# Designs tried in a protein design run: peptides against a protein of PDB entry 7AE7. Part 152

Target 1, 321 residues: chain A of PDB entry 7AE7
Amino acid sequence: KVYKDLREFLEVLEQEGQLIRVKEEVNPEPDIAAAGRAAANLGKNQPAVFFEKIKGYKYSVVTNVHGSWQNHALMLGLDKNTSTKDQFYELNRRWDKFPVPPNVVKREAAPCKENVIDKDINLFEILPLYRINEQDGGFYISKASVVTADPEYPDDFNKLNVGTYRIQVKDRDRVGIQALAMHDIAVQLEKAEAENKPLPIAITIGNNPLVTFMASTPVGYNQNEYEFVGALQDGVPMDIVKSDLYDHLYVPAGSEVVLEGHIIPRVRTVEGPFGEFPGSYSGARLQCEVKIDRITHRTNPIFENLYLGIPWTEIDYLMAL

## One batch from the design tools (peptide; made by RFdiffusion4, then SolubleMPNN)

Design b2_p20_1_s4 (from b2_p20_1, 11 letters changed)
Fold by OpenDDE base, seed 3:
Formats: C-alpha cells, sequence, structure tokens
Structure b2_p20_1_s4 (fold): chain B 321 residues (1-321), chain A 20 residues (1-20)
C-alpha cells in the first residue's frame, strides 16, 4: 500500500485499530497533551489520536501518527504485525532503489492548493495551536517538513532540502525556527545571510507519512528526500507541486497546510523554552525568524503535531527506524 | 548497524528537537 497523503494513512490506521478518534469537543490544553500521554502509556500498540473538535478552533488535530512499530509497518504498507527485523530488512531493500524521482503535478491537481491566504495571515485561524508541554514558552509546530534550497544553486533539485525542525509560533505571521549548524538548512541559511538575503522557505504540515519520516532522516546534502520517499514507496514516485511564491521550491502535493515565506536574514529572536523530554526543558535561545507571506491549505486541514510524552514516544519510533 | 545508527540519529534529532 502507498499513501498519497496523511488522510489515506489515517484511514488505514483507523481500519487497523491504530487510531483513536475523539469525537467530543476537547480543550486544547491540557486535553490534547493528556490524551497523547494516555495513548503512549498503552504500551506496544500506541495508536494515533485524532481530535475532531477543539474548543476555540475550526479544525482538527492528529498526534502520535508514527507512535508505534505497528504504525511504522503500516507506513511501509506492510502488515501491522510485521516484526521490527522484517520492517528493517524491507526498509533497507527499498532504500537501495534510490533515486526514485517524484512526479511534478500541476497546481490544479494538488490538494494543498484548495485554499489560499495571501493577506491578513493568522496562523491561529488555520492551526489549532496548543502547548505540547505545560511549561512550554509558546505554541510549537513540531512535525513539519520544511523545504529549503541552496541559494547558490536554486535549480539543483538534488540540493533541495526537506527537514524537520523545531518551530515556535511567534506571532500571527511569524515563527521561530531552530536551524542547527549540523543541518542542511543551516548551510543554506549561511549562504543567504552572507549576502544579507532572505532564505525562501516552505513549512509543510500534515504530509504523506513517508515524507515526515524522510524529513526526520539525515541524507546527504546532494540527496533529495523526495527521491528517497519514492524508494521507500517501493519505486512509486511521490507527487510534488511548485510552491506559489517560489518556482524552485517544491512541496508535497497532498500537504494539509503549506506555510510559504522567508527566513529574515541576520535576525535572531528569543525562542523557547520547549519540553524536549519529560522533565527536561531546553533553555531559551536566540533562533531564526520566519515571516509567513502565503498559506495554502486543504479544505478542513488536519494539524499533524508530534507527541512528546514519555518514551516510547512517536519521536522514539521515528528515530528507531 | 545502519538501523541502530539511523535509530540513534533520529533519536538524537528528535531529542535535539525536544532539547532545543
Amino acid sequence: as target 1 above (321 residues)
Amino acid sequence: KRLEEKAKYLAALLEAARRA
């Protein structure tokens, strides 16, 4: 089984008993984080948790999508009871199919383009934002696949980076992003900042589960994460579409939300604290700031966010494969 | 080995995304 988008994966998770649907209205805090912790405490078969109704918001949240070995087997289109050894063997077998180039679809064929917001941008109208941990210094987008390119080689598709970074919401149209020196985005940002230029960025939320998996997986600077997604789909290309603002940035065609904008050159603002581990908070740091200039989104977008509870968390499973 | 390294790396990335 190959998934076009998050929705097709959530349907399979629900059919396989790996998704809990919460139909009752919940409070963003503390209910989302509490339910995520409860799901993680179920042991080996940690389900995704889908919140249909969130008080004060229009749209839904899903958490813990990658939160078990069963969910990872299903992500690979395997039986949910496939052993971790056999999942690994299959992952390695498919990895050797790299590169599998993506299909570039037309704008009109991309579900992420169903709706556009290009003025009066307010992230709180599109994303049901909540504190993941009680002591978090703000709202985090913790499961985005962030698309950037090399500013010296913008047309080199092999240098297109799709990564997962910690993102704090700073204002209605501003986010902080942690670009660590070891990440490909930091190399690209350094080049842009050397010339005092903005770095174009697309922050994509609610993707094909293999996109999220590859965005969390280190690859070479000259290797494209989308070409690995096609390999992990056993040779089936994924669908991508051009961003609206930038001809050189491609986003997953099925993304629930795409935040298009730029990293402001040589600006650093206070970001954090964030509860990285239960009982462990990072200190506040000066981080990069992104201006959001355009949003595209599916009708009734699902906010996929990371569950950061006690191990084994979704994070630990994303990291264990 | 590759799985353990990838697991450790994703663990470290998500740990770094948590600790950040």
Scores: peptide ipSAE 0.018, ipTM 0.481, DockQ to the pose 0.299; fails the geometry check
Fold by OpenDDE base, seed 1:
Structure b2_p20_1_s4 (fold): chain B 321 residues (1-321), chain A 20 residues (1-20)
Amino acid sequence: as target 1 above (321 residues)
Amino acid sequence: KRLEEKAKYLAALLEAARRA
């Protein structure tokens, strides 16, 4: 099976008994993190956890979407009981289909364009933000697929980067982003900052699970993650749409939320601490700052966020492949 | 204590929801 969006995947997870729906209103803190920890304690067959109602917020949260080998098998459209070995075999077989170019859909056909916010931007109205770890320095968006391009080659689709980065919410319309020197975004940012120009960015949340997977998988600087998504879909192209602000940035057509903006050149602000692993905090550092200039989102957007808990976290499954 | 009790309650809710 191929999934167009997060919602189609969550439906399959629910049908397969790999999603738990929490219908009762929860407190953002500590209940979301506590439920995630409880899900992690369920052993090797960890379900996704969907929180329908969060006190003080309008929208829902889902966590632990990639948090098991069963969920990973289902993401590949395999039987949930497919062995890890057979999943790797199938992943490698499909990887050899690269490149599979995406379909560019019209704006009107893209679910991520259902609603627009272009003034009075407030991330807290769209995302039910919470502290993932008790000692976190703020609210994190930990499972976003971040789209950037080479500012010297904006029309080179092969240089379009879709990556996963640590993102701290800094204000209503600002986020800190950890762009490490080893990441393609850092190369692109360096080029923009050399000219003292903003780097265009689209932070996409709640995607097709293979987009999230590929955004967490290192690829070559001249390789497009969307073309790997098509390969991992066994040759079925994924759907992308042009961003609203930038002609050269394309986002997943089915994204729950798209934050369009720019990295402010030569600005660094304090970000962190963040609990990357249980009992391990990455200290506070000076990181890049993104101004959010426009939001597009699906009606009743689902905030997909990473669950960080005891080893064999969702990160371990995303990085183990 | 309160966090552990909440985690146990949520674990029980999750386990109940998984059996339903």
Scores: peptide ipSAE 0.029, ipTM 0.666, DockQ to the pose 0.017
Fold by OpenDDE base, seed 2:
Structure b2_p20_1_s4 (fold): chain B 321 residues (1-321), chain A 20 residues (1-20)
Amino acid sequence: as target 1 above (321 residues)
Amino acid sequence: KRLEEKAKYLAALLEAARRA
């Protein structure tokens, strides 16, 4: 089984009993984090949690999509009870199919292009933002696949980077991004900042689960994550589409939301704290600032966010719902 | 190696999510 988008994967998770659908209206805080903790406490077979209705927001949230070995097996199109060992064997077998070049689809064929916002950008109108941890210094986008290119070689598709970074929402059209020196994005940013130029960026949310999986996986600087997605799809290419603002940036055709913008050169703003692990907060740091210049999104976009947080007891969860 | 590191990272994310 291959998935074109997040929605096809969520359907399979639900059919396999690996998705809990919350149909009742929830508060963004604390209910989303509380329900995610409860799902995490279910032990080995942790389901995704899909929130259909969030108070004060128009759209839905899904969390814990990759939160179990069962979900990981299903992502590979395997039986949900496939052993961790056999999943890794299959991953290794498929990895040898690299590279599998993606299909570039027309703009009109890309679901991520169904709607456009090019003025009066407000992230809070598109994303049901919430604090993941109680002591977080703001709202985080923790499961985005961030697309950047080499400013010196913008047309070199092998240097196109798709990575996962900590992103704090700073304003309606501003996000902070943690670009660590060890990440490929930091190399690309250094080149742009040397010339005092903006770095083009596309922050993609709610993807094919293998895109999110590859974006969280370190690859070589000259290796494209999309070509690994095709390999992990057992040789089936994934679909990508050109970004609206940048000819050299390609995004997953099925993304729920695409935030197109630029990293502002040589600007650093306070970001954090963030609970990276239960009971562990990173201190506030100066991080890069992104201006969002355009949004494209699917109709009724699903905000996929990572579940992180301190364990609540089942009692704390039951009292919070 | 990299798939094992990814496996460890995903396992660590899953364990972090499980220990959460």
Scores: peptide ipSAE 0.020, ipTM 0.552, DockQ to the pose 0.107; fails the geometry check
Fold by OpenDDE base, seed 4:
Structure b2_p20_1_s4 (fold): chain B 321 residues (1-321), chain A 20 residues (1-20)
Amino acid sequence: as target 1 above (321 residues)
Amino acid sequence: KRLEEKAKYLAALLEAARRA
């Protein structure tokens, strides 16, 4: 099976018993993290956790979407019981199909374009933000597929980068982004900053699970992650659409939320700490800042976020569901 | 190699999530 969006994948996860739906209203903190820890403790077949109601927020959260080998098998459209070895074999077999160019769809055909916010932007109104780890210095967007281009070669589709970066919410319309020198985004940012120009950016949230997978996979600077998504879909192209602000940026057509904006040149602000691993925090650093200029989103957008947790022993929340 | 490293990363993420 191929998935057009996160929703089609969540439906399959639910059908396969790999998604827990929390119907009761939860507090963003600590309940989301607590339930994610509880799901992580369910053993080998860790389900996604879908929170339908978040206190103080309008929209839902889903965590742990990629949180098991079963979920990974299902992402590949395989049987959930497919061995890790066979998943790797199939992944490698499909990888050799690269490149599979994406389909560019019209704006009207892209679900991510259903709603637009272009004024009075407030990330807290669109995303149910919470601290992932207790000691986090703020709210993080941890599973975004971030789209940038080479500012010297903006029309070179092979240089279009789709990456996963640590993103801290800094204000209603601002996020910090960790662009490390080893990431393609850092090369692109360096070029923009050399000329004191903004770097165009699209931060996409709640994607086709293979997009999120590829965005977290290092590829060559001249290799497009979307062409690998098509390969991993066994030769079925994925659907992309132009961003609203930038003709050279393409986003997944099915994204739940797209934050369009720019990295502010030569600005650095305090970002962190963040618990990247249980008991391990990346300290506070000066990082890049993104201004969000436009949001497009699906109706009733689902905030997909990474679950990171410290081992928590309190089983008690699972006995009440 | 890169897919194995990603698999190790996902496994580490899953193990980190399991240890959590």
Scores: peptide ipSAE 0.020, ipTM 0.513, DockQ to the pose 0.102

Design b2_p20_2_s1 (from b2_p20_2, 11 letters changed)
Fold by OpenDDE base, seed 1:
Formats: C-alpha cells, sequence, structure tokens
Structure b2_p20_2_s1 (fold): chain B 321 residues (1-321), chain A 20 residues (1-20)
C-alpha cells in the first residue's frame, strides 16, 4: 500500500483500529495534550488521536500518527502486526532502491493548492495552535517537513533539503525555527546570510507519512529526501509540486498546509522553552525567524502535530528507524 | 537591535537581535 497524502493514511489507521476519533468539542488546552497522554497509556499499540472540533478554531488536529510500531508498519504498507525485525528488514531492502525520483505534478492537480492566502496572513485561522507541553513558551508546529535549497545551487535537486525542525509561532505571520549547525538547513542559511539574503522556505504540514519519516531521517547533503520516499514506497514515486513563490522549491502535492516564506537574514529572536521530552525543557534561545508570505492549503486542512507524551513518544518512533 | 555573532557559529555573519 502506498499513500498519496495524510488523509489516505488516516483512513487506513482508522480501518485498522489505530485511530481514535474525538467528536466532542475540546479545549486546545489542556484537552489535546491530555488525550494524547491517555492514548500513550494504551501501551505499545498506541493509536493516532483525531480531534474533529477544537474550541475557538475552525479546523481539526491529528496527533500521534507515527506513535506505535503498528502505525509504523502500516506506514510502510505492511500488516500492522509485522514484527519490528521484519519492518527493519523491509526498510533496509527498500532503502537500496534509492534514488526513486518523484513525479512533478501540475499545480491544478495538487491538493495543497486548493486554497491560497497571500494577504492578511494569520496562522491561527489555518492551524488550531495549542501548547504541546504545559510550560512551553508558546505554540509549536512540531511535525512540519521544511523544504529549503542551496542558494548557490538552487537548480540542483539533489541539494533540496526536506527536514524536521522545531518551529515556534511568534506572530500571525512569523515563526521561529531552530536551525542547528548540524542541520542541512543551517548550511543553506549560512550561505544566504553571508550575502545578507533571505533564504526561501516552504514549511509543509500534514504530509504522506513517509515524507514526515524521511524529513526526520538524516541523509547526505547531496541526497534528496523525496527520492528516499520513493524508495520506501518500494519504487513508487511520490508526487511533488512546485511552490508558488519559488521555482526551485518543491513541496509534497498532498500537503494539508504549505507555509511559503523566507528566513529573515541575520535576525535572531527569543524562542522557547520547549518540552522536547517529558520533564525536560530546552531553554529559551535566540533562533532564526521566518516571515510567512503565502499559504496554500487543502480545504478543511488537518493540522498534524507531534505528540510528546510518556516514552515511547512519537518522536522516539520517528528516530528509531 | 544589537549585532551579535552566533554563539555556536563564531564565523557566522553578525546577527541582528530583535528584542521582543
Amino acid sequence: as target 1 above (321 residues)
Amino acid sequence: AALKVHPDRPTAPPLVLETP
């Protein structure tokens, strides 16, 4: 089984008994995090949690999508009861299929392009934002696949980076991003900042689960994460589409939300704290700031966000393979 | 705005610190 988008995966999770649907209106805080913790207490077979209605917001949230070995097996299109050993074996077998180049689809064929916001940008109108942890310094987008390119080689598709970074919402149209020195985005940002130029960025939310997986998996600087997604799809190419603002940035065609903008050169603002692990907060630090210039989104976009509950957390499963 | 060097990247260009 191959998935085009998050919605096809959530449908399979629901069919397999790996999705809990919360139909009652919940408060963003503390109910989303509390329900995530309750789902984590179900042991090794942790379901995703889908919140249909959130007080003060128009759209839905899903969390804990990668939060179990069963969900991970289903992501690979395997039987949910596939052993961890056999999942590793199959992952390694598929990894050897790299590279599998993606299909570039037309804009009109990309679900992420159904709606456009290019003025009066307000992230709170599109994303049901909440504090993931009680002591978080703000609202986080913790499961985005962030697309950037090498500003010296914008046409080199092998240098296109798709990574997962900690993103704090700073204003209606601004986010802080943690670009650590070890991240490929930090290499690209350094080149842009050397010339005092903005770094083009596309922050993609609610993707095909293998895109989210590969964005969380370190690869070589000259390796494209989308070509690994095709490998992990057992040789089936994934669908990508050109960004609206940048000819050199490609986003997953099925993304629920795409935030297009730029990293402001040579600007750093206070970001954090964030509870990266239960009872462990990374301190407040000076981080990069992104201006959001355009949003594209699916109709009734689903905000996929990371569950940071009791270990094993969703992040532990994303980093375990 | 104060210009600072990134503490983890001493070779990085000077950063503008925006005070909140």
Scores: peptide ipSAE 0.000, ipTM 0.319, DockQ to the pose 0.039
Fold by OpenDDE base, seed 2:
Structure b2_p20_2_s1 (fold): chain B 321 residues (1-321), chain A 20 residues (1-20)
Amino acid sequence: as target 1 above (321 residues)
Amino acid sequence: AALKVHPDRPTAPPLVLETP
């Protein structure tokens, strides 16, 4: 089984008994985090938690999508009861298929292009934002696949980076991003900032689960994460589409939300604190700032966000494979 | 390429954004 988008995966999770649907209206805080913690207490078979209705917001949230070995097996299109050993074996077998180049689809064929916002941008109208942890210094987008390119080689598809970074919402149209020196995005940002130029960025939310997985997986600077997604799909190419603002940035065709913008050169603003682990907070520091210039989104976009409640967290599973 | 494996959890390393 191969998934085109998050929705096809959530359907399979629900069919397999690996998704809890919360149909009642919840408060963004503390109910989303509390329900995630309650789901984590169900033991080894932790389901995804889908919140259909969130007070004060128009759209839904899903958490803990990768939050169990069963969900990881299903992500690989395996039986949900596939052992961690057999999942690892299959992952490695598929990894050797790299590279599997993605299909570039036309804009009209990409679900992420169904709706456009190019003025009066307000992230709170599109994303049901909440504090993941009680002591977080703000709202986080913690499970985005962030697309950037090498500004010196923008047309080199092998240097196109898809990564997961800590993103704090700063304003209606601004986010802080943690670009650490060891990340490929930091190399690309350094080149842009040397010339005092903006770094083009696409922050993609609610993806094919293998895109989210590969965005969390370190690969070589000259290796494209989408070509690994095709490998992990057992040789089936994934679908990508050009961003609206940048001819050199490609986003997953099925993304629920795409935030297109730029990292502001040589600007740093206070970001954090964030509860990266239960009882552990990364302190507040100066981080990069992104201006959002355009949003594209699916109709009724699903905000996929990370569950960080109690170990085993979704992060623990995303990193275990 | 995004998140670094924390060396102290070899079987499921947390996605530690190593804050220096």
Scores: peptide ipSAE 0.019, ipTM 0.518, DockQ to the pose 0.038; fails the geometry check
Fold by OpenDDE base, seed 3:
Structure b2_p20_2_s1 (fold): chain B 321 residues (1-321), chain A 20 residues (1-20)
Amino acid sequence: as target 1 above (321 residues)
Amino acid sequence: AALKVHPDRPTAPPLVLETP
């Protein structure tokens, strides 16, 4: 089975008994993190947790989407009881199909384009933001697939990078991003900052689960993550659409939310702390700042965010492959 | 697949996935 978007995957997770719906209104804090921990404590078969109603917010949150080997098997379109060994075998078999170029769909065919916000941008109106950990220095977007390109080679699709980075919400239209020197985004940012130019960026939230998987998987600088998604779909191309602001940036057609903007050149602001691991906080650092210039989103967008807690968390499953 | 060791991950010994 191939999924076009997060919603098709969540439907399968629910059918397979791998999704819990929390239908009662919850407080953003501490209830989201507490319910995630409770779901993780159900043992080796950890379901996704879908929060339908968050107090003070309009939209839903889903966590722990990649939080089990069963969810990972289903992501590959396998039986949920497929052994870890057979999942690895199938993943490796499909990996050899690289490259599978994506389909570029028309704007009208892309669900991520259903709604547009180009003025009075407020991230809090679109995303039910909460502190993941009690001591976090703010609200984090921890499961975004961030799209950037090489500013020297903007038309080279093989240099288009789709990565996962720690993102702190800083203001209504500002986010901090952790771009470390070992990340492909840091190479692209260095080129832009050398010329004192903004780096174009699209921060995509709530994707096809294989997009999120590939965005967390290191690939070569001249390898496109979307072409690996097509390979992992057993040779079925994924659907991408051109960003609204940039001709050279393509986003997943099915994204729940797309934040389009730019990294502000040569600006660094305080980001963190963040509880990346239980009992371990990364300190506050000077990090890059993104201005959000445009939002596109699906009607009733689902905020997919990372569950953090005791191992095995979904980050452990995303990294273990 | 290269295990993306988070640079701020304390050097906990690699979780040896005990292959059954």
Scores: peptide ipSAE 0.014, ipTM 0.533, DockQ to the pose 0.028
Fold by OpenDDE base, seed 4:
Structure b2_p20_2_s1 (fold): chain B 321 residues (1-321), chain A 20 residues (1-20)
Amino acid sequence: as target 1 above (321 residues)
Amino acid sequence: AALKVHPDRPTAPPLVLETP
C-alpha cells in the first residue's frame, strides 16, 4: 500500500484499529496532551489520536500518527504485526532503490492548493494550536516537513532539503524556527544571510507519512528526501507540486497545510522553552523567524502534530528507524 | 531525526526498546 496523503494513511490506521477518534469537543489544553498520554498508556500498540472538535477552533488535530511499530509497519504498507526486524530489513531493501524521482503534478491536481490565504494571515484560524507540554513557552508545530533550497544552487533539485525543525508560533503570520548548525537548512540559511537575503521556505503540515518520516531522517546534503520517499514506496514516485511563491520549491501535493514564506535574514528572537523529551526542556534560545506570506490548504485541514510524552513517544519511533 | 543508517552516515544504533 502506498499513501498519497495523510488522509489515506489515517483511513488505514482506523481500519487496522490503530486510530482512536475523539468525537467529543475537547479543550486544546490540557485535553489533547492528556488524551495523547492516555493513548500512550494503552501499551505497545499505541494508536493515533484524532480530535474531531477542539474548543475555540474550526479544524481537527491528529497526533501520535507514527507513535507505534504497528503504525510504522502500516506506513511501509506492511501488515501491522510485521516485526521491527522485518520492518528494518524491508526499509533497508527499499532504501537501496534511491533515487526514485517524484512526479511533478499540475497545480490544479494538487489537493494542498484547494484553498489559498494571501492576506490577513492568521495561523490560529487554520491550525488548532495548543501547548504540547505544560511548561512550553508557546504553541509548537512539531511535525512539519520544511522545504528549503540552496540559494547558491536553487535549481539543483538534489540540494532541495525537506527537514523537520522545531517551530514555535510567534504571531498570526510569524513562526520561530530552530535551525541548528547540524541541519541542512542552517547551511542554506548561512548562504542567504551572508548576502542579507531572505531564505524562501515552505512549511508543510499533514503529509504522506513517508514524507514526514524522511523529513525526520538525516540524508546527504546532495540527496533529495522526496527521492527517498519514492524508494520507501518501493519504487512508486511521490507527487509533488511547485510552491505558489517560489519556482524552485516543491511541496507534497497532498499536504493538509502549506505555509509559504521566508526566513528573515539576520533576525534572531527568543524561542522556547520546549519539552523535547520528558523532564528535559531545551532552554530558550535566539532563533530565526519566518514570515508567512501565503497559505495553501486542503478543505477542512487536519493539523498533524507530534505527541510528546513518556517514552516510547512518537519521536522515539521516528528516531528508532 | 530518524535513525536511518545511510552507509555513508552511520547513525547511532536504534534505541533498544527495553520494556521498563
Scores: peptide ipSAE 0.009, ipTM 0.471, DockQ to the pose 0.024

